# Peptides against a protein of PDB entry 6RGO, part 68

Target 1, 392 residues: chain A of PDB entry 6RGO
Amino acid sequence: MALKLLGFNQDATCFSVISSNKGVTIYNCDPFGKCFELEKSTSNDEELDFLVEMLFSTSLIAVVDKTIGASKRKKLKIVNTKRKATICELTFPHEIMDVIMNRKIICVVLKSDQIFVYDISCMKLLRTIDVRGEKLKSTSKFRNSEAVGDIGVRVSLSTDNNSILCYSSYSKSDKENAPLNDIVVFDALKCIQINVLPAVHQSNIVCIACSPDGMLMATASEKGTIIRVFKTIDTENDEPILVNEFRRGSRPSRISEMKFNHDNTLLACVGESDTIHIFALPVTTTEADANEDDTLQQSSHSLSSSINGLQYISKGLANRFGKIIVSKIPTQSQQRHVAYIKIPENAKYRIGFPKDTTNTIHICGEDGNYLVYSIPRNEVGPCTLVKSNTFD

## One batch from the design tools (peptide)

Design b1_p21_2_s4 (made by RFdiffusion4, then SolubleMPNN; from b1_p21_2, 9 letters changed)
Fold by OpenDDE base, seed 3:
Order: sequence, then structure tokens, then C-alpha cells
Structure b1_p21_2_s4 (fold): chain B 392 residues (1-392), chain A 21 residues (1-21)
Amino acid sequence: as target 1 above (392 residues)
Amino acid sequence: SEEKKIKEIQELLEEQKKLLE
């Protein structure tokens, strides 16, 4: 049967899939089993397409039916899974491209490059973000991006209550074909722009991940060879905003998803390649708790390869909001993965990190495999399979 | 009513607090 993966929820306790014959199914990870099913309303042999975002392990889901007709693709349904009932329905002026949520916020991304930010508790619109801005309204070239379906605004939201929203934006270059290679960091609760990271890649950004706490953000371009990790907030200290640069591979390959683990020690990526890559992040010791004496010499010889060689190539793009020095880390100092998982070629996979086990990763495939892997701590190598289940 | 919808969303949001405690 053709399965389409929708992904894991925020804490990787559940994942959602589209089955061509059944509709949307949500699986619980532990104990493994079906927890919800949304039956196919149409008897037609039409390929099912849905967006489904689950709010953690709750009975609240956001659903967009993308299968049939331009009208349904503009409707967001909030559904109670226990009652199998629609609580409310929102209609948008354009097709919904993405939906993300946490305990506070729902963000809805439209094909028009607009982001609608809602307070989930009352479904009140807090902000409409127009990523094209007012100046580009005059270029009525709607990219009839019917053909270029893959280039749009990308978003990621922190899973915490701080609700840090990271999104891709158009570079301010006067070129008609400005790439989506800037990042905006936005406080979704306060509706304030925190930061703007210009030209973080040479080409369009196709994948973004925000850390659970909103303090870090990872980005990948269409090339998918380099992953960059940034601080979301400018620290008053002259600390570089670019904290890591990882090499996924030498060959171009699309990254479809990235995730941080819950303690910001690992970043995983998956995409069109036969390999899930897991990278180690340096533990940002916040200097605050340096006071208490406890002599636990845990010789965590973390391979803190001395990245002393950050040559600040200060190409000062003087935008009004300070000299954002995107220091290019030299290609030789690009860190590789610390762990990996081999996956079948041409199988799409999704990834999730469970909250309670920072060295465990959940993965699921369109091949019908749900797999739990242990991540090695002290060695560079393959992850160990701990549990496997199948689904239809 | 709008109030009934908001109340049902709030009940589902509170269901999660009890799973985290």
C-alpha cells in the first residue's frame, strides 16, 4: 500500500501517516499501536494528501485535506480525536502549505508566502506575517510556482512556551529572483522580530529546525551538503551567532527534516539520501551555575576539537541592525556526523527525539517500519537498533 | 457557540498538563 509519512509529534510519542486505503492514521510509539484513525471520506481512487499536526500526546490535531479541490486546501480543521469531531474550522485566502504548533501557538503557512500566527487557547489571530513585504506586492508575478512546488517559505517553531518562530525570507537584493536565504527569528507570543540572519546560505533554504527551547536554529539549503547552526538571540558578548557548521556529505542531496534532541546535544537530519546523520552539538555551558563545588570529574572527553580557528572573515553587510558577521567556517573545520542510520534507498523517513531518552531516536518510513535506535555516546559509528514495529 | 469551542480547546490543552505532571 502507498504510505505517506506526516511525521512525529513534538515529543516523538506519536507519529502520523496517510494510508491510501484508510486515510490518516496516528500511531502511538509506546506501547506501539493505532491511537486514532480518520477514515477516507471519498470512495475515489484519488491520491490522499493531508497535513496533520498533533499537539504532543493530546487529543487535539490540526488537519488540512489537500486531496481534492482548491477549497479544501484552504481549510484548517481543529479536531478532537477522542470525539472524532471538528471543534473549529478556519478558511484562508490561499492554499495551506504547512501547519506547526505548540501549547501556545498555531502557525499556518500559505502558498502566498504569508504566515498566520494564532493563539491556540482562543484561536485568535495574533499576527499575519507577509514574507514578501509590501514592496513586492507590485510585482504581481505570482510565480505560477505550479511547476516549482518545492520552493516556499519554511518555518520551525520551538516546542516550549517561549514560542520562537524561525522562518525563511527573501534576500533584500534588487534581483527579481531573490533567494529565500535569509532567516527571521520571531517571538510568536509577543509578535516581535528578534533577529534577522541575512544570506545564511547561497541558495534557497529548504529545511529549518528550531531547538525545543528556541535558543538554537539549524538551516539547510537546496544543496543539503552543509548544515549551519545559529544562536537565535544575539548575546551581548561578542560570541559568534554561527555556532556550528556540519558537513552532511559531498554530494548534493535534499534534507527534508532536521530535529534537535530535547537537551540541544544532538542534531539529526533525514532526506533523500540512504543515511540519517546525527551531529553532536557543543554543550553551551551557561556560565551561571559555575558556583557549586561538586568535584565529579566526569572526564567526558567530548571531542571538543579546538575550533580556535574561527577566522572572522568580517564581510560587513551593514544592514541597520548591526554587523551580522556570518563567519564562514573553513571547509576543513566542518564537523562530520558522530552517528548514522542506514535507511533503504528511495524510502522517505521521518525522525523524532523522545523527551526522556536524549540518546534515543525514533524513525518511521514509508516502507511501513517504525524503528527505535540507540545513539552511541563515546564512539563515531552506526546507531544500534533497539526496537522495531511494522504498520500499514 | 464560540464559547463552547474555546472551552473544548482549553480542556484539551489542560489534558496535556496532567500528562507532564
Scores: peptide ipSAE 0.460, ipTM 0.878, DockQ to the pose 0.865
Fold by OpenDDE base, seed 5:
Structure b1_p21_2_s4 (fold): chain B 392 residues (1-392), chain A 21 residues (1-21)
Amino acid sequence: as target 1 above (392 residues)
Amino acid sequence: SEEKKIKEIQELLEEQKKLLE
């Protein structure tokens, strides 16, 4: 049967899939099993396409029917899974491209490069962000959205209550073909722009991940060879703080998803390659707790030697000529993965980090595999398979 | 009513809090 993966929820307790025969199915990860099924309303042999965003393990989901020919591609349904009932429906002027949520906020991304920000508690529109509108003030040409292919605004939302929204924006370059290579950091609750990270890649950003706490953001371009991690809020000399630069590979490959673990110690990426890569992040020791307990000396030594290299990253961005030359972190200082998972070639996988076990990763494939891996701590190597289940 | 819908969303948001306690 053709499966299409939708993804994990925010804490990797559930994942959603589209089954050609059944429609949308949600699986619980532990204990493993079906927790919800939305039957297809149509007998048509049309390829089912849906967006499903879950609110953690709750009975609240956001659903968009993206099936071709459906007038429903502009409609967001909020569904109670226990009642199998639509609570409310929102209609948008354009096709919905993405939906993200946390306990406070729903963000709806449209094909028009608009982001609609809602307070989930009352379904009130807080803000409409027009990512093109800033560009149109400089360039009068309405580019037909059809000509830009699969390149749209990318978004990520913190899973915490601070509701830090990171989104890709068009660079201020006078070029008609300005890439989506800027990042805006936005407080979705206060509706305030916090930060702008200009030209974080040379090409369009195709993947963004916000950390659960909203303090970090990972970005990848169409090349998918380099992943950059930035601080979201903090700036140094009014410049973005690049925390990490990771090399996924030498060959271009699209990254479809990235995730931080719940303590910001790991970043995973998945895409069109046969490999899920897991990168270690430096533990930002908050300078405040440096005063007390001497006892944690021994285990930190191996990672501390790599941290001294990171202070050199910030100083390199401040080149005199207002071009944020993304300091080419010397290719020698680009960190590789600390762990990896091999997946079948051409299999689409999704990733999630469980909250309670920071050294495990959940993955699921369109091959019908749900897999739990243990991430090695002490060595660079493959992850160990801990649990496997199959779904249909 | 819209109020009943909002109330149901709020009840589901409260379900999430209870799952964290």
Scores: peptide ipSAE 0.433, ipTM 0.883, DockQ to the pose 0.870
Fold by OpenDDE base, seed 2:
Structure b1_p21_2_s4 (fold): chain B 392 residues (1-392), chain A 21 residues (1-21)
Amino acid sequence: as target 1 above (392 residues)
Amino acid sequence: SEEKKIKEIQELLEEQKKLLE
């Protein structure tokens, strides 16, 4: 059977899949098993396509039927899985490309490069962000929407209640084909722009991850060779703070998903390559926890001593023309993964970090494998398989 | 009614709080 992965929920307690024969299935991770199924509404042998976003471990899901020929591609259904009933339906002017949520906010991304921001508690529209319209206000040239590419606005939302929304925006370029290589940081609750990170990559951004607390974001371009991690809110001299620059690989390969763990110590990435890469982030010691045991400091110091060579080259080369070129960390200073997982070639995988175990990663594949790995702490190497389950 | 739909969403949001406690 062809499986299509929809991904993990925010806390990696559940994952969603499309089965051509069954429709959408949601699996619980622990105990492992089916927790919900959406039956296929059509007898047609058409390839099923859905968006499913689950609100953590709750019975609330957002569903979009994206199946070809379906008049439903513009419709968001809010479903109670316990009742197996649609609570409400929203209709949009354009095809829905993505849906993300937390306990406060639903964001709906349209093919028109619009982001609709809703208060989940009442399904009230708080804001419409027009990423293209913002560009057009800054640049005289209409981009024809018919760029045949899988390049659209990318979004990520913090899983906390602060609801920090990171989205890709079009660079200020006189070129008709200005890349989606700016990042906007947006307070989704207050509906205010907090920060703008210009030209964070040379090409279009295809993947964004926000940290659970909304304090960090990771970005990858179409090349997928470099991952950049920035502070979302904090700036230095009104310039964006580049925290890390990671090298996934030397060859181009698309990154489909990135995630932070719950304590912002790890960043994982997955995509078209045979390898999930896990990177270590510098632990920002807040002064407050300095009173507990000296014994844990020694293990953090050994990783920090290799990180101390990352001088914060926060020196944005403000080129004379007001383009903040994110200072490229020298290629020799680019960090590699600290851990990895080998996955089958041509199998799409999704990743999730559970809340309770910061050194554990959940992965699932279109090959029907759900796998739990332990991440090594003190060595660079492969992750260890802890649990394996299969699904159909 | 829309009020019943909003109430049902709010009940599901409260299920999330109870899962965190």
Scores: peptide ipSAE 0.455, ipTM 0.880, DockQ to the pose 0.878
Fold by OpenDDE base, seed 1:
Structure b1_p21_2_s4 (fold): chain B 392 residues (1-392), chain A 21 residues (1-21)
Amino acid sequence: as target 1 above (392 residues)
Amino acid sequence: SEEKKIKEIQELLEEQKKLLE
């Protein structure tokens, strides 16, 4: 049967899939097994499409049926999985493109490039963010949103209670065809913009990951060759702080998902390539642990290539054409992956990091494989398969 | 507990549904 992956929950304790004959199935990772099934609402042989966002390992899910008719694609159902009951239903003016949540906030992304921010506790609308902004009041042609099916607003939300929302925004260039290459950092609880990172890539941003604590974000463009990691809140001289620049590969390849582990030491990426890449982040030693005198001269050649070059994205070279030239970290200082997983070609995979094991990654494929890998700490190489399960 | 917060969220969501119906 054709499987479609919906992904892992925030702590990688569960994952969701669409089965063509059954509807939505949620699997528990440990112990491995089916924990919920959403019955197919229609007897028709139509290709099933759903959005499912799960609140950690809880009975609370958000569901959008994208399969049949424009009316269902505009409806968000909040479902109690234990009761198999809809708690509430919200209807939107436009098709729902994405849904993200944490313990405080639900964000709903529409095809109109609007983000609706809700307090989850009462389903109260806190903010509507219009990412297109006031500039599209000019009568210039609505870009027929039909032709560019893959370009839309991307979002990521911190899994903590601070509820840091990162989203892609249109560059301020007066060109009718401005790319979605800016990032806005938004406090979803206070409904305030915290930061704006202009022109973080040359092309549209297609993938964003926020760290669990909301302090870091990773971005990738349509090219998927370079991943950039920024601080979300902290700025230096009112400029964005670039923490890392990673090279996934030399060939263009779409990145579909990125995830930080729970301690911000690893960033994983997956997409259209035969390889999941895992990158090491520099551990920001907070100055606090400097006092333990433990003279263990373990010459851990930590591959702390001290990237002493925190290169500020200096505003300086606004060339006459309004292109913010992101100071390219020299290609020699672009870090490669520290670990990798080979996956079948043309199999779509999703990734998740479990909370309790920072060096473990969960992956699942549309091939029906759920796999647990151990990530090497002290060497560059392949991950080791620890557990394998199959699902249908 | 986290379970108590989840129950409270679900109860509040169920109450809000009854106010919208």
Scores: peptide ipSAE 0.426, ipTM 0.781, DockQ to the pose 0.061

## One batch from the design tools (peptide)

Design b1_p22_1 (made by RFdiffusion4)
Fold by OpenDDE base, seed 3:
Structure b1_p22_1 (fold): chain B 392 residues (1-392), chain A 22 residues (1-22)
Amino acid sequence: as target 1 above (392 residues)
Amino acid sequence: EEVSEPTEEEIEELQELLEEEE
């Protein structure tokens, strides 16, 4: 059967799939089994396409039917999985491209490059973010509907109640074809822009991950060769906002998903390559308990990749003349993965980190495999398969 | 196109689901 993966929930206790014959199925990870099915409403042999976001292990899901017609693609349904009933339906002016949520906020991304931010508790609209801004609306001819491929606004939301929203934005360059290579950090609850990270890549950002606590953000471009990790908020200390730079590979390959683990010690990425990469993040130990011993001298081949583009706007030195001193983010040494998983080249996979086991990763494939891997702690190498299940 | 706002009963059902333990 043709399977399409929708992904894991926030804590990796469940994952969602589209089965061409059945519709949407949600699986529980442990004990492994079907917990919900949404039957296809149409007898048509049309390829099923859905967005489904689940709120943790709750009975609340957000569903967008993208299968047939422009009208359905504009509708967000909030569904109670226990009752198998739609609670409420929201209709948008444009096709829904993405939906993300936590216990406080739902964000809906439209094909118009708009982000609608809702209070989940009452479905009240808190903010409409127009990523194109008013000035670009006049000059941007509607990119013909056909030629705007996979390049749109990307979003990630913290899973905590702080509700830190990270989204890709157009660079302020006067070029008609400005890339989506800026990042905006937004407090979704207060509806306040916290930070702007300009030109974090040379090309369009295609993947963003926010840490569960909203303190870190990872970005990848359409090249998918470099992953950058940033602090979302400027600390008053002159600490670099660029926390780390990882090399996924030398060959271009799209990254479809990135996830932090629950303690911000690991970042995983998956995409079109035969390999899931897992990177270790530097633990910001507060100075006190740094016992000397674990200086694993990873031979830093200092590939001084001149990050020519990362201009940071430090808040502090707004000199009287309105010149924002743009500090360059220091070029960090590119690190490789600490662990990896080999996956079939032709199968799309999704990733999730369970809350209770920081060194475990859940993965699921369009090949019908649900796999649990243990991540090695003290060595660079392959992850160990711990559990496997199959689904259809 | 009017965004259909949820009813009070629909909001109560939403709140019940948000109170579900993880």
Scores: peptide ipSAE 0.522, ipTM 0.897, DockQ to the pose 0.596
Fold by OpenDDE base, seed 2:
Structure b1_p22_1 (fold): chain B 392 residues (1-392), chain A 22 residues (1-22)
Amino acid sequence: as target 1 above (392 residues)
Amino acid sequence: EEVSEPTEEEIEELQELLEEEE
């Protein structure tokens, strides 16, 4: 059967899939098994398309029926999986492109490049962010980008209660086709813009990941050759802080998903390539824990010594026109993956990091494989398969 | 566009689900 992957929940305890014959199925990772099924409402041989976001391991899911011909592509359903009932339904002026949530906030991305931010506890609208309207204020020529296919506003939300929202925005270039290559960092609870990272890539941003704590953000462009990691909130001299620049590969390949692990030590990416890449992030030692255990310092020094070559080239060349030139980390200082997983060519995979085991990664494929890998800590190499399950 | 505000009963059910442990 054709499976379509929807992804993991925030803590990788569950994943969701579309089965052409059954509709939406949610699987529990441990113990492995079906925990929820949403039956197909239509007998038609139409290719099913859904958005499904699950709130952690709770019985709350957000569902959008995106099936072609369905009059439901503008409707968000909040569903109780225990009752198998819709709690509430919201209708939007435009097609829903994405839905993201945490315990405080639900964000709905529309085809209009609008982001609707709701308080999830009462489904009250807190803010409408009009990314196009911001472009109109910044550019003399607005192109209705109706025709630019798969390029829309991308979003990521922190899984914590701070609810840091990162979204792609249009650059202030007078070009009719200004790329979606700026990032806005937004406090979704307070409805305040915290930061703006201009021109983080040369081309459109197609993938964003926020860290669970909202302190870091990873970005990839349509080229998918370079991944950049920034601080979200912190700035140096009112300039964005580039923490890492990773090279996924030399060949262009679209990245579909990126995830941080729960302690911000790893960043994984997956996409159209035969390889999931895992990158190590520098451990920001918070000064507080430096007091006690002198003995563990020896093992951390070996990884830090290779990282010490990342001179903070925080020297954004502020060009005379206030354009933050993200200082290109010299191609020689671009870090490669520390670990990898080989996946079948043409199989779409999704990734998740479990909360309790920072050295494991969960992956699932449209090939019907659910796989748990161990990530090597002390060597650069392949991940080790720990557990495998199949689903249909 | 009538974004039907959720009923009090729908809000109570939402809150119960948000209080579910992970």
Scores: peptide ipSAE 0.529, ipTM 0.899, DockQ to the pose 0.510
Fold by OpenDDE base, seed 4:
Structure b1_p22_1 (fold): chain B 392 residues (1-392), chain A 22 residues (1-22)
Amino acid sequence: as target 1 above (392 residues)
Amino acid sequence: EEVSEPTEEEIEELQELLEEEE
């Protein structure tokens, strides 16, 4: 049967899939099994499409029926999985493109490049963010529906209660076709813009990940060759702090998903390539425990994988405002993956990091495989398969 | 387009689910 992956929940305890014959199924990861099914409402041979966002392991899910021809593409249902009942339904002026939530906030992304931010506890609208802004309302040339349907506003939300929202925004260039290459960092609770990272890539941003604590974000462009990691809130002289620049590969390949682990030590990415890449982040020593005098020269063996010197002069992305986000990271220090997983060609995979095991990654494929891998910490190499299950 | 605000009963049910442990 054709499966479509919806992804893992925030802590990777569950994942959601669309089965062409059944509708939406949610699987529990451990013990592995079906925990919820949402039956197909229509007998038609229409290709099912859904958004499903689950709130951790709770009985709360947000569901959008995106099936073609359905008037329901503008409707968000909040569903109690224990009761198998809709709690409430919200209707939007435009098609829903994405839904993301935590215990405080639900964000709804529309095809209009609007983000609706709600207090989840009462479904009260806190803010409507118009990413196009007032000037671009006139240039609502509906991107011809034939343009690769996947260039839109991207969002990521911290899983903690701080509710840091990162979203892609249009560069302030007077070009009618300004790329979605700026990032805005937004406090979703206070409804305040915290930071703006201008022109973090040359092309549209197609993937964003926020760390669980909201302190870091990762970005990838349509090219998917470079991943950049920034601080979200902290700035240096009113300039964005680039923490890391990772090289996924030399060939262009779309990244569909990125995730941080729960301790911000790892970043994983998946997409159209046959390889999930896992990168190590520098441990930010919090200043607090600097008092113990223990002169353990933990030689930070920077795993300087000797990437042979392709002197790609990073011509610093001359931001159109002359402020180059100088990658303070020399191109020579572009880190590669520390670990990888090989996946079948043309199989779409999703990734999740479990809360309790910082060296474990969960993956699931449209091939019907749920796989648990152990991540090597001391060497660059393949991840080790620990557990495997199949689903239909 | 009327965003139907949730009823008090729907809000109570939402709050009960938000109080569920992980």
Scores: peptide ipSAE 0.529, ipTM 0.900, DockQ to the pose 0.570
Fold by OpenDDE base, seed 1:
Formats: structure tokens, C-alpha cells, sequence
Structure b1_p22_1 (fold): chain B 392 residues (1-392), chain A 22 residues (1-22)
């Protein structure tokens, strides 16, 4: 049977899948088992396509049926999984491309490059963000809408109540073919733009991850060779702060998903490659009070990668159009993965980080495998398989 | 097309689910 992965919830306690014969199934991770099933509305042999976003381990899910007809692709259902009933239904002017939520906010991304931001507690519309309209204000020329392949607006939302929304925006270049390579950081609760990161990649951004606390953001382009991590809110001299630049690989490969762990110490990425990569983030030592006393010479060979403060000399290569390109970290100083997981070629996988175990990663595959791995902290190497289950 | 606002009963049920512990 063909499985299609929808992904993990915010804390990796559950994951959702589409089974061609059954519809949507939600699995609990521990104890492993089916917790919810949404039957397909039609007997037809049509390829099932759904969006499902679950609110943590709660009985609240958002569902979009993309299988049948152009009309259903515009409907968002909020469903109570305990009652197996639709609470409310919202209809949009365009096809829904993505849905993300936390305990405060639900965001709906349309094929029109619009983001609808709702207060989840009352489903009140707080803001419509028109990413195309913002582009048109910056670039006088209409792009004909037809050749929008797999390149659309990407979004990520913090899982905390601060509700930091990161989205891809069109470059202010006068070129008709401006890439989606700017990032906007938006306070979804206050409905204000906090920051704009211009030209974070040379090509379209295809993957974004916000940290759980909304303080960090990871970005990858369609090339998927370099991952950049930025501060979301903080700026230095009104310029974006690049915290890390990671090299996934030398060969182009699409990244489908990235996630931070709950303490912002790890970033994982998955995509079309045979390898999940896990990167270590520098622990920002908050100046916790150095109480003096305990001289325990534990030779923590902390890999103090002394990131010698490469003063990002903002030698903004003022390209002829005054856009500051974030200075590229020299290819030799680009950090590699600290850990990896090998996955079957051509199997799509999704990733999640559990809240309670910052050194553990959950993965699930279209091959019907749910796997739990331990992440090595003191050495560069493979992750160790801890648990495995199968699903259908 | 008007986005139909949820009813008071639908809002009450949404709030009950948002108060569910993790």
C-alpha cells in the first residue's frame, strides 16, 4: 500500500500518515499505536491527499482534504478527534498549501501566496499577509502566475505562546523573476513585522524551521547544500545575525523538513537524500552566575568549537542594486553534521524531537517504519537505534 | 466568499480543546 507521511506534531508524541485504502491515521509514539483514524469520504481509487496539523497531543486537528475537486482543497476543517466531529469549517478563495498552529495561532497558507493568521481560540482573522502584494509594491511587474511549480511561500511558527511566524518573501529586485529568498519575521499575536532578512540564499527558500521558543530560524534553498541559522528578533547594527552556517552536502538535494530540538542545541534535516543530518548549535552560555567554588577539573572536552568571533565584517557586497547579501561564511569554516541516520534511498522520512529527551530523535518513513534514535553528543558518528515499530 | 465565523457553541468547544493538557 502507498503510505504518504504528513509528519509529527510539535512535541513528536504523535505522527500522521495517509494510507491509500483507509484515509488519515494518527499514531501515538509512546505507547505506540493508532489513536485516531479519519476514513476517506469516497470509494474512488483516487490518490489521497490531505493536510493534517495536530495541536500537540490534544484532540484538536486541522484537516484539509486535497483529494477531491478544487472546492475541497479550499476548505479547512477543525476536528475534535474524541467526538470524531467537525467543530467548524473555513472556506478560502484559493487552494490551501500549508497549515501550521500552536496553542494561540493557526496560519493558513494559500496558493495565492497569502497567509491568513487566526486567533485559534475564536477562529477570528487577525491578519491577511499578501506576499505577492508586498512584492508588487516593491517590483512594478506582474509575474504571470502560471509557472509556479513547487516554489511557493514557506512558513514556520514557534510552538510557544510568543507565536513567532517566519515566512519566505520575494526579493525586492526589479527582476520579473525575483526569487523567494527574503525572510520576514512576524509577531503573529501583535500582527507586527519584527524583522526582515534580505537575500538569505541566492535561490528560492524551500524549507524553514523556527525554534520552539521562536529565537532561532533555520533556512534552506532549493539547492539544499547549505543551511543557515539566524536569530529571528535580534539584530546587530540593523543587520541580520547569522549564528551558524551548516553544510549538509556537496551535491544538490532538496531538504523537505528541518527541526530544532526543544533546548535549541540540535538541528536536524531530512529530504531526498539517504541521510538525515543532525547539527550541533553552539550553546549560548547565558551568563548564569559563576558561583566560584567547585574546582572539579572535569576535563569536559566540550568541543568548544571556539567559533572565534568571525566578526561578520559586513562587507556587504553592495550588488549593483544596494541589497546587502549576508556575508557567506568561507566554505572551509562551514560546520558539518555531528550525527547522522542512514535511511533507505527514495523513502520519504519525517522527523520530530520529543520534549523530555533532547538527545533523542523520532523518525517515520513511507516504508512503514517508526524509529527512535539516540544522538551521540561526544563524538561525530551514526545515531543508535533504540526502538522500532511498524505501521500500515 | 465570506469566511463563516464559528458559532458560540463551536467557540466553547474550541476553548475546551485548547485547555487540554499535553
Amino acid sequence: as target 1 above (392 residues)
Amino acid sequence: EEVSEPTEEEIEELQELLEEEE
Scores: peptide ipSAE 0.525, ipTM 0.897, DockQ to the pose 0.559

